# Peptides against a protein of PDB entry 1IK9, part 249

Target 1, 211 residues: chain A of PDB entry 1IK9
Amino acid sequence: MERKISRIHLVSEPSITHFLQVSWEKTLESGFVITLTDGHSAWTGTVSESEISQEADDMAMEKGKYVGELRKALLSGAGPADVYTFNFSKESCYFFFEKNLKDVSFRLGSFNLEKVENPAEVIRELICYCLDTIAENQAKNEHLQKENERLLRDWNDVQGRFEKCVSAKEALETDLYKRFILVLNEKKTKIRSLHNKLLNAAQEREKDIKQ
Target 2, 207 residues: chain A of PDB entry 1IK9 as posed
Amino acid sequence: MERKISRIHLVSEPSITHFLQVSWEKTLESGFVITLTDGHSAWTGTVSESEISQEADDMAMEKGKYVGELRKALLSADVYTFNFSKESAYFFFEKNLKDVSFRLGSFNLEKVENPAEVIRELIAYALDTIAENQAKNEHLQKENERLLRDWNDVQGRFEKAVSAKEALETDLYKRFILVLNEKKTKIRSLHNKLLNAAQEREKDIKQ
Target 3, 195 residues: chain B of PDB entry 1IK9 as posed
Amino acid sequence: MERKISRIHLVSEPSITHFLQVSWEKTLESGFVITLTDGHSAWTGTVSESEISQEADDMAMEKGKYVGELRKALLSVYTFNFSKESAYFFFEKNLKDVSFRLGSFNLEKVENPAEVIRELIAYALDTIAENQAKNEHLQKENERLLRDWNDVQGRFEKAVSAKEALETDLYKRFILVLNEKKTKIRSLHNKLLNA

## One batch from the design tools (peptide; made by RFdiffusion4, then SolubleMPNN)

Design b2_p29_4_s3 (from b2_p29_4, 15 letters changed)
Fold by OpenDDE base, seed 3:
Formats: sequence, C-alpha cells, structure tokens
Structure b2_p29_4_s3 (fold): chain B 211 residues (1-211), chain C 211 residues (1-211), chain A 29 residues (1-29)
Amino acid sequence: as target 1 above (211 residues)
Amino acid sequence: as target 1 above (211 residues)
Amino acid sequence: EEPEDIFDYSTASLEEMKKWFDEELERSK
C-alpha cells in the first residue's frame, strides 16, 4: 500500500490547515482511501475503480488524463497558484474539488466521507507514518552520504594515480631518448673516425702512384 | 530552534502511542519546551536551564552526563529495550520519566505540564513540521543522488583516462626500444662496412708494394 | 675489434631489448 499526506486549505476554513491522506494499492486508478483531518476530527471515504471510471465518463474526460489530474490534486496538495480548490461540508460530509484554469473552473471530483468515530487513532497513525517516513529518509540520506564520501575518496585515489602515470610517462620518454642519443653519438663518432682513416689511406695511395 | 518528535508509551496507557515533542535553541542544556500529545489532547511545559541544573544537582549527577541522559530519553524516544519509562497523569498534568538499568531504576526528571486549550492547532503544527521535514529530507536525498551520479561519472572518466595512460606508457616504451634498435643496427652496419673497406685498402697497398 | 653484432629486434622481448641497450650503453662509457 502506498500513501501520501498533503496539506490543503478548504474554501470554508481557509485559516485552518487540513491534511488530506490518500492510500492506494500500486495505482491510484485501482481505487483509494481518502482521509481528511483538521487535527481534531477526521473523515474517511473509500473510492472504487468503478467510481473513478464513472467520474471520468461524467466529465467526458479520458480516464488516464482524469487519473493524472486526480494524482495532481490529491497527492501534490495545493500546487503552486491555487490550481486546485478543495471544498468540504462538515454537515453533509461532502468533499469536492475543482480545477481552476485561466478560462474555466470545473469540478474534478467529489466524495461522500464518513466522520471517523475515533479521530485520535487516525491522527496518531498519520503521525506515526510521518515519523517512520522521516526515519526511512534519514537512513537513505546517511547511506547516500557514506557512498558519496566513498566515491569521492575513490575519485581522489584514481586521480592521484593518473597524475603519477602521466608524470612517469613523460619521465620515461625523456630518459629513454637521453640514453638513446648517448649510444647513437658514440656510434657516430666511430663512423667519423673510420671515414677519416679511409680518406687518409686514399691520399697516401695517390702519393705513392705519383715517383 | 531545533525540534525532535518521538513516539513514547506511557505506563498508564501502554496501548496508546503518545508523541513527545521537544523544542530547544542550540543546546538542550539551555532549556526546552516539551509537548505531549495522544492525537486528541496536548500538554506543554517549559523547562529552564536553571531547572535542568537543579534536577542534575538533586540527582547528584554531573550536569553534562545528566543532559546526555535527557537527550537520550527525550529525543530518541523509547530506545531499544525500554531503558526509559515514561509516566504521565492527565489529572495532575505531572510528567516524569525513569531510567531502568539492570540493577537500579531511578527517576531521571519530572515536569509539570499544562493542558493545551486548542490541541488541534498543536497537532496540526506537529503534522506540518513532519511534512516539512519529509520534504527537506527528500530534497537532500535527490541532491545527494545527483551528486553520487556525477561522482560516479567523473570516476569512470578518470579511470578510463588512467587505463589509457598505463597502456600508452607501455606502448611508448616498446616503440622507443624498437626504434632505438633499428637505428643502432644501421650504425653498426655502417661501422662494419667502413672496417671492411679499410681492410681491403690495406691489402691492395700490400700488393702494390710487392709489385 | 670484433664487429658488434646486429640485434634482431623482430623477435626480441622488451626485457631483451632493454638488456641489449644497457650492454651497449656500458660499452659506450
């Protein structure tokens, strides 16, 4: 079961924050349980998949689009700029909500709720769920932080090895070329010496032919 | 101001989860506001730094150790294994808590609370704080997740560059030695050729002298 | 002076090339 708690303001009581809890299995389209509370009283209703389908048909809206609007209205709370308006009568227990667009406001849905006999139990369970969610999110944060610190250490270690590899490559290349040049210079000196000996031998022969 | 909400069980009502909210400035030692709620009623008391000091003195406990025990009792909730026992009388509004050790149980502290006239407001604010904390923790989680994904990409990039550097170092060493040997062999061949020409020139001179 | 042998670089390992180079370097000192 999934759950979302949102803050909403009722048109009738704009100064009192209400809490809208929606609970569902896998998808909101399959139906949900809606709970409204003001921190003293609570009201609950169950909405079936058939009711969601009927509301979509009555609105002449495609079902997937309608469910998408339900998700925005019921799970995100009052989005920025009062796009969704919530209404509730404590007398009739009738809950309805409207989407306000620039050109058109329309009723998105309505539910008959029932007053909870023991609202304190519902409120305690809601607070427990919030505290459990905080603890779960804190544990995830601590895990991600430790992983972040590990990844940063691993990055620094590889970076340091890479810099050493670059420097070692340049040093190796320099050393090899220096050694190479030393040996080649010796061989070039021997070649020059042998060429000079050949030139001297040729000049001596030319003198011996001229007697 | 810092705040912590904990679940506790009262000895008088072990089947009903209560919530203990503690609010303080910077350090718990400087004083705090304690709020108890069962989801219907709420009770609040303010504890001063002087009262905390007096309770520590009355217990003959070092103040830092006493404040450390207060932090464990009031901020961690019932730790594992019922180490802290909470008592509250709704009639007297007297709240006290005990530390249960294997050999000794002792009263850690006590507070006179006052019944809140509008508990719904306190409960709504408590739920709002929980929802705000959830939203803050979710934003931190999303940030840490994005940073971890960045660090992982950066690590993979440096690792790939490092592996290429290692391979390039080995390839460079091999290539330089091969080139060196090629050039060295050419110089050795020239030296041999020049030596043979000198030997032939010496043999021809010896023939011309015999001629 | 024995004519210095031509090193067969085609079949030599890096270690053999390095060793031969070091020997040539010592002869050059």
Scores: peptide ipSAE 0.192, ipTM 0.831, DockQ to the pose 0.742
Fold by OpenDDE base, seed 4:
Structure b2_p29_4_s3 (fold): chain B 211 residues (1-211), chain C 211 residues (1-211), chain A 29 residues (1-29)
Amino acid sequence: as target 1 above (211 residues)
Amino acid sequence: as target 1 above (211 residues)
Amino acid sequence: EEPEDIFDYSTASLEEMKKWFDEELERSK
């Protein structure tokens, strides 16, 4: 089961933060349970897949698009843009929400809720879920932090090896050329010496022919 | 202000999860505010630095050690080892907790609490804090995840450059030796040719003398 | 045949050494 808790403000009680819990299986499209609380009272309702489909049809909206609007309204909380307005009557237990566009507001959905007999249990469970989520997120953060530290060490190690490889390549090239030139110069010196000996031998032979 | 919320079980109500909130400035040693709630009622008390010091003295415990025990008891919740036992009387509003060792239990601290007139406000604020903490931790997780992905890309990039550098170094060495051997062999051939010319010239000169 | 040039590698840059060696390689082909 997936769960999201959001802060919302009711039009009737804008000074009191309410909490809207939505619980669902795999996708919101398959239906969901909503729970509303003010920290003292709680109200719960179940919305079926059939009710979601009917509301989409009544709105003449494609089901996937309608569910997309439900996700934004119910799971995101009232974002800072107040695009969604929430209404609840404690007398009728009727919950409805509207999407506010610049020139038009329209009802996006409505649900009948039931007052929970033991709101303290719902509130305790809600707080437990929050604390569990905090603990899970902390453990994930610690894991990611350790992994990042490992990756940084691994990066530094490879970077250092790369820099050493570059320097070693340049040093090797320089050393090889120097050594090769030394050997070639020795061979060139021998060639020059042999050429001079041949020239001298030819000159001596010309002298011997000239008595 | 720092804050920690923990789940605790009261000896008197082991079936009902209670929440122990502790709020402090910089260090628990400077004093703290505790809030206990069962999701319906709330009780709050303030513990001063002087009270902490007095409790440490009464226990004949060094203050830093005592504060260390307070941190474990009040901020860690009941760990799975039930090392700390919590008691609360709703009639007297007296909260106390014990450290349970194998053969000895001792009272670690005690506080008088006051029943909060509007527990719903305290509960809403507590839930708000949990939701804020979840959002902050989620943002941190997303940041660490993106950083992890960046570090992995950077590592792969350097690793690929390093491998190319290694291959280029080996290729350079092999190519230079091949080229050098070509030149060296040409020079050796020239030396051999010149030596043969010198030998022939000497043999011809010996023939001319015998003639 | 011009006497083969002896290269002073002691003062030469890597680029000068490379150039001289490449010229020597071409003369050796």
Scores: peptide ipSAE 0.263, ipTM 0.835, DockQ to the pose 0.779
Fold by OpenDDE base, seed 2:
Structure b2_p29_4_s3 (fold): chain B 211 residues (1-211), chain C 211 residues (1-211), chain A 29 residues (1-29)
Amino acid sequence: as target 1 above (211 residues)
Amino acid sequence: as target 1 above (211 residues)
Amino acid sequence: EEPEDIFDYSTASLEEMKKWFDEELERSK
């Protein structure tokens, strides 16, 4: 089962933050349980897949698009732009919500809720779920932080080895060229010396022919 | 202000999870506000720095060690080993907690609490704090995840460059030696050719002198 | 045959050494 808790403002009680809990199995499309609380009272309703399908049909909206709007409304609350407006009558237990567009507001959905007899149990369970989620997220955060620190160390180690490899390549190339030039210069000097000996021998022969 | 919420079990109501909220400024040693709730009723008390010091003195415990025990008891709850036991009388509003060691249990601290007139406000604010903490932790986790993915890419890029640098260094050395041997062999061939020319010239001179 | 010049490697850059060596390699082909 998946669960999301959001804070909402009711049009009838704008000064009192309410909490909207939605719980579902795999997909919101297959139905869900909705719970509303003000921290004193709680109200719960069950929405079936058939009711979701009927609301989509009544709105002449494609079902996947309608479920997408339900997800935005019920799992994020009003959002920062007050795009969704929530209404609840404590007397009739009728919950409905509207989408506010620039030029048109329309009812997106409506649910009949029932007052919970023991709201304290629902509120305690909601707080427990929040505390469990905090603990799980903290453990994940600590793990990711340690992994980040490890990856940064590993990156610095490889970067340092890479820089040393670049410098060592340039140093090797320079050293090899210097050594090669030294040996070639020695061979060139020997060639020059042998040429001079040949020239001298030719000049001596020309002198010996000239008596 | 710092805040921590924990779940606790009261000896008087072991079947009902209670929530213990502790709020403090910089250090727990400077005093704190304690709030207890069962999801229906709430109780609050203020503990001063002087009361904390007096409790440490009465226990003949070093103040830093005592505050360390308060931190463990009040900010973690009982823990998995039931090391801390919590007691509360709803009639007297007297809260006290004990540390359970292998051979000795002792009272660690006690507070007079007052029943909150509007518990729903305290409960709503507590839920809001939990939801804010969840949102902050989620944002931090998403940031750390993206940073880890970046660091992993950066590591792979540097590792690939390093491996290419190592291979390029070995290839460079091999190529330079091959080229050097080629040039060196040419110079050696020229030296041999010049030596043979000198030997022939000397043999011709020796023939011309015998002639 | 122009006397093959002795290369002064003491003041030469890597590029100058490389160029001279490549010229010697071409003469050796």
Scores: peptide ipSAE 0.263, ipTM 0.835, DockQ to the pose 0.762
Fold by OpenDDE base, seed 5:
Structure b2_p29_4_s3 (fold): chain B 211 residues (1-211), chain C 211 residues (1-211), chain A 29 residues (1-29)
Amino acid sequence: as target 1 above (211 residues)
Amino acid sequence: as target 1 above (211 residues)
Amino acid sequence: EEPEDIFDYSTASLEEMKKWFDEELERSK
């Protein structure tokens, strides 16, 4: 089961934060349980897949688009973009919400809720769910933090090896050239010595011819 | 202000989860506000630094150690290690807690609470704080996830550069040795040619002397 | 035949060594 709790403001009680809990299995389209609380009273209703389909048909809206609007209205929490207006009558237990656009407002859905006999139990369970969610998110944060620290160490290790490889390549190149020049210079010196011996031998022969 | 909400079980009402909120400025040692709720009623008390100091003295415990025990009792949430037992009288508004060790149990602290006139407001604020904490933790999780993805990309990039550097070092060494052998072989050929010229010149001179 | 120049590598940069070696390589081809 999936669950989302959001803060909402009711048109009838705009000064009192209400909490809207929506609970569903796999997809919101399959139906959901809606719970409303003001921290003292609670009201719950079940919305079936058939009711969702009927509301989509009554609105002449494609079902997937309608479910998309339900998700925005009921799960997003009304952020500062008051695109969604919530209404609830404690007397009739009738909950309805509207989408407000620039040029048009329309009712998006309506649900009959039932007053919960023991609201304290629902409120306690809601707080428990919030605390469990906090603990799960904290554990995930700690895991991600440790993974970040690992990845950063691994990056620094590879970076250091890369820098050493670059320096070692330059050092190798320099060393090889120096060694090659040494050997070539020895060979060049030997060539020079042999040339001088040939020149001397030629000069001696020219002296021997000139007696 | 710092705040922690924990689930506790009262000895008098073990079947009903209670919520213990502790709020403090900078350090628990400076004093704190304690709030207890069962989801219907709420009770609040303020504990001063002087009361904390007096309780530490009455227990003959070093203040830092005492504050450390308070932190474990009041902020950790009683995990399954029921080392801490909580007691509350709704009639007297007296809250006290004990530390249970293998061989000894002792009262760790006691506070007078006052029943809140509007518990729904306290409960709503508590739920709001939980929802805000969830949102903050979610934002932190998303940030850490993006940072992990960045660090992983950066690691892969450096690893790939490192592997290319290793391969380039090996290729450089091989290329330099091949080039060196070519030049060295030319110089060796020139030395052999010069030696042969010297041998021929010596043989001609020996023929000229015998002639 | 001009006497082959002995290269002083003691003060030479890597670039100077490369250049000299490439010139020797071209003379060897």
Scores: peptide ipSAE 0.263, ipTM 0.835, DockQ to the pose 0.793

Design b2_p29_4_s4 (from b2_p29_4, 13 letters changed)
Fold by OpenDDE base, seed 5:
Structure b2_p29_4_s4 (fold): chain B 211 residues (1-211), chain C 211 residues (1-211), chain A 29 residues (1-29)
Amino acid sequence: as target 1 above (211 residues)
Amino acid sequence: as target 1 above (211 residues)
Amino acid sequence: EEPSEIFDASTASLEEMKEWFDKELKEAE
């Protein structure tokens, strides 16, 4: 079961933060359980897939688009405060909400709720769910932090090896050229020595011809 | 102000999860506000630094060690369930807790609470704090996830550059040796040619002398 | 043909060594 809790303000009680819990299985389209509380009283209702389909039909809206609007209204938490207006009558237990656009406000949905006999149990369960969610999110954050620290170390290690590889490549190139030049210079010196011996032999032969 | 909410079980009401909120400034040692709720009623008390000092003295415990034990008892959340036992009388508003060790149980602290006149406001504020904490932790989680993905990309990029650098170093060495061998072979051929010219010149001179 | 100059690699840059070596390669090809 998926769950979302949001704070809402009712038009009838604008000074009292209410909490809207929505619970559903896989998709909001299959229906949902809605719970409203003011921290003293609680009200619960079940909205079926058939009721969602009927509301979409009554609005002349495609079901998937309508469910998309319901998700924004009921699950967004503190979305931009002015887009959705919530109304609830404690007398009739009738909950309805409107979408407010610049030029048009329209009713997006309405649900009959029932007053919970033991609101303290619902409130305790809601607080337990919040505390469990905090603990799970903290554990995920600690895990991600440790993984980030690992990845940062691994990055620094590879970066340091890369820099050493670049420097080692330049050093290798320089050393190889120096060694090659030494060997070539030895061969050039031998060539020069052999040329000088040939020149001397030619000069001696020219002297021997000249007696 | 720092705050921690934990679920606790009272010895008097073991079937009803209670919530213990502790609020303090910088350090628990400077005193704290304790709030207890069962989701219907709430009780609040202020514990001063002087009361903490007196409790430490009465226990013959060093203040810093005592505050360390208070932190474990009051802030640990669902620590190992059996180490700390909580007691509360709704009649006297007296809250006390014990540390249970294998061989000895002892009272760790006791506080007078006052019944809150408007428990719904305290409960709403507590739920608001939980929802705010969830939102902050989700934002931190999303940030850490994005940073993790960045670090992983950066690691892969440097790793790929490092592997290319290693391969380029090996290719450079191989290419330089091949080029060097070509030049060296040319110089060796010139040396052999010059030696042959010297041998021929010596043989011609020996023929001219015999002639 | 005057024997090609002896190159002092002790004071030469990598670029100067490369340029000299490339000349020696062209004479070998």
Scores: peptide ipSAE 0.239, ipTM 0.835, DockQ to the pose 0.806
Fold by OpenDDE base, seed 4:
Structure b2_p29_4_s4 (fold): chain B 211 residues (1-211), chain C 211 residues (1-211), chain A 29 residues (1-29)
Amino acid sequence: as target 1 above (211 residues)
Amino acid sequence: as target 1 above (211 residues)
Amino acid sequence: EEPSEIFDASTASLEEMKEWFDKELKEAE
């Protein structure tokens, strides 16, 4: 089961932060449980897949689009405060919310809630869920931090090896050329010496023919 | 101000999870505000630095060690459930906690609390703090995840460049030696040819002298 | 054929060494 808790402001009680818990299985489309609390009282209701489908049909909205709007209204938390307006009557237990567009406001959904007999249990469970979520997120943060530190070390190690490889390649090329030139120069000197000996031998032969 | 909320079990009400909020400035040693709630009622008390010092003295414990034990008891959350035992009387508003060692249990501290007139406000604020902490931790997790993905890309890029550099270094050395051998062999062939020409010229001269 | 010049590698750049060596290679091919 997935769960999201959001703070909301009711039009009737704008000075008192309320908490809207939504619980669902995989998707909101399959239905959800909604719980409202002010920290003293709690109200809960179950919204079925059939009710969601009926609301979408009554709005003449495609179900996936309607569920997308429900998700934004009920799960986003404090989105920009002015896009969704929440209303609740403690007398009728009628909860409804509106989407406010620039030129048009429309009712997005409405739910009948029931007052919880033991609101303290619901509030305690809600706080427990928050504390569990904090602990899970902290453990994840510590894991990700350790992984970041590992990846940074691994990057630095490879970077240092790469820089050494570049420098070693340039040094190798330079050293090889220098060594090759030395050996070739020795061979060139021998060729020059042999050519000079041949020229001298030819000149001596031409002198011997000329007596 | 720093804050920690922990779930605790009271010896008097073991079936009802309570929440212990501790709020302090920099260190618990400077004093703290303690709040206890069961999701219906709340109790609060302020513990001063002087009271902490007096409790340490009464226990004949070094203040830093005592504050260290306070921190473990009050901030660790559900440590191993059996190390610290919490007691609270709703009648006297007396809160005390014990440290359980294998052979000895001792009272670590005691605080007089006051019943909060509007517990719903305290509970709402506590839930708000939990939701804010969740949001902060989620944002941190998303940041660390993006950083991990960046570091992994950067590592792969450098690793790929390093592997190319290694291969290019080996290829360079091999190519240079092959080219050098070609040039060197040409020069050796020229030297051999010139030596043969010199030997032939000497043999012809020796024939001309015998003729 | 005049014997190819002796190259002073002590003061030469890598580029000058490469150019000289490429010339020697062409004379060998």
Scores: peptide ipSAE 0.239, ipTM 0.835, DockQ to the pose 0.802
Fold by OpenDDE base, seed 2:
Structure b2_p29_4_s4 (fold): chain B 211 residues (1-211), chain C 211 residues (1-211), chain A 29 residues (1-29)
Amino acid sequence: as target 1 above (211 residues)
Amino acid sequence: as target 1 above (211 residues)
Amino acid sequence: EEPSEIFDASTASLEEMKEWFDKELKEAE
């Protein structure tokens, strides 16, 4: 079961923060349970897949698009743009919400809720879920932090080895050229010496022919 | 202000999860506000630095050690070892807690609480804090996840460059030796050719002298 | 053919050493 708790404001009670809990199995499209609370009273309703399909049809909206709008309205809370307006009558237990665009406001959905007999139990369970979610997220954060520290160490180690490899390549190239030049210079000196001996021998022979 | 909410069980009501909120400024040693709720009623008390010091003295415990025990009891909730037992009388509004060790149980602290007139407001604020903490932790998790993915890419990039550098160093050495051998062999061939020319010239001169 | 000059590698840059060596290599091909 997936669950999301949002903070909302009701048009009728704008000074009192309400909490909207939605719980569902795998997808919101298959239906969901909605719970509303003000921290004293709680109200719950179950919305079926058939009701979601009917509301999409009544709106002449493609079902996937409609479910996408439900997800934005019910799972994000009222975003900073007041795009979604929530209404609830405690007398009728009728909950409805509207999407407000610049030039168009329309009712997005409506649900009949039932007053919970033991609201304290619902509130305790809601707080338990929040505390469990905090603990899970903290454990995940600690894990990710340790992994980041490990990855940073591993990066620094490889970077240092890479820099050493670059420097060692340049040093190797320089050393090899120096050694090669030494050996080639020795061979060039021997060639020059042999050439000079040949020139001297030719000059001596030319002197011996000339008596 | 720092705040921690814990889940606790009272000895008098073990089937009903209670929530213990502690709020303090910088350090618990300077005093704290404690709030207890069952999701219907709430009770609050303020504990001063002087009361904490007096309780430490009454226990003949070093203050830093005592504050360390308060932190474990009040900020961790009842850990899995039931090391801390919480008691609350709704009639007297007297809250006290005990530390249970294998062979020793002792009262660690006691507070007079006052019943909150509007518990719904305290509960709403508690839920708001939980939701805010969830949102902050989620944002931190998303950031750490993106940073991990970045660090992993950066590591792979440097690792790939390092491997290429190692291979390029070995290839460079091999190529330079091959080129050097070519040049060296040419110079050796020239030396041999010049030596043969010198030998022939000496043999011709020896023939001309015998002639 | 005058024997190619002796190269002083003690003061030469890597580039100068490469150029000299490439010249010697070309004379060997």
Scores: peptide ipSAE 0.238, ipTM 0.835, DockQ to the pose 0.800
Fold by OpenDDE base, seed 3:
Structure b2_p29_4_s4 (fold): chain B 211 residues (1-211), chain C 211 residues (1-211), chain A 29 residues (1-29)
Amino acid sequence: as target 1 above (211 residues)
Amino acid sequence: as target 1 above (211 residues)
Amino acid sequence: EEPSEIFDASTASLEEMKEWFDKELKEAE
């Protein structure tokens, strides 16, 4: 089961933060359980897949688009834009929400909620879920931080090896050329010496033929 | 101000999870505000630096060690070991906690709490703090995840450059040796040819003298 | 054929060494 808690403001009580919990299986389209609390009282309702389909049909909205609007309204919480208005009557237990556009507001959905007999249990469970979520997120953060530190060390290690490899390549090239030039110079000197000996021998032979 | 919320079990109500909030400035040693709630009622108390010092003295415990025990009791929540037992009287508003060791239990501290007139406000604020903490931790997780993905890409990029550099170094060495051997062999062939020409010239001179 | 000049590698740059060596290679081909 997936769960999201959001802060909402009710039109009837704009000064009091309410909490809207939505719980669902795999997809919001399959239905969900909604829980509303003000920190003292709690109300719950179950919304079936059939009710979601009916509300979409009543609105003449494509079901996937309607579910997309439900996600924004019920799971996002108060985004910076008050695009969604929430209404709840504590007397009738009727919950409805509207989408406010520039020129048009329309009812997006409505649910009958039931007052929870033991709101303290719902509130305790909600706080427990928040604390568990914090602990899980902290563990994930610590893991990601340790991995980040590992990756940074590994990057620095490879970078340092790469720089050493570049320098070693340049040094090797320079050293090899220097060594090769030395050996070639020796061979060139020997060739010159042998050519001079041949020239001298030829000049001596020309002298011997001339008597 | 720093804040920690923990789950605790009261000896008087072992079936009901209670929440213990502790709020402090910089260090727990400077004093703290304690808030207890069961999701319906809330109780608060302020513990001064003087009271912390007095409790340490009454226990004949070094203050730093005592504060260390307070941190474990009040900030850790229910660790897997029920090392700390919490007691609260809703009638007297007297809160005390004990450290349970194998053979010895001792009172670690005691506080007078006052019943909050509007517990719903305290509970709403507590839930708000949890939701804010979740949002902050989610943002940190997303940041760390993106950074880890960046570092992994950067590591792979440098690793690939390093491997190419290693291969290029080996290829350079091999190519330079091959080229050097070619030039060296030609110079050796030229030296051999010149030596043979000198030997032949010497043999012809010896024939002409015998002749 | 005049034997190619002796190259002073002690003061030469890598580029000068490469150019000289490439010249020796061409005389070898």
Scores: peptide ipSAE 0.237, ipTM 0.835, DockQ to the pose 0.767; fails the geometry check

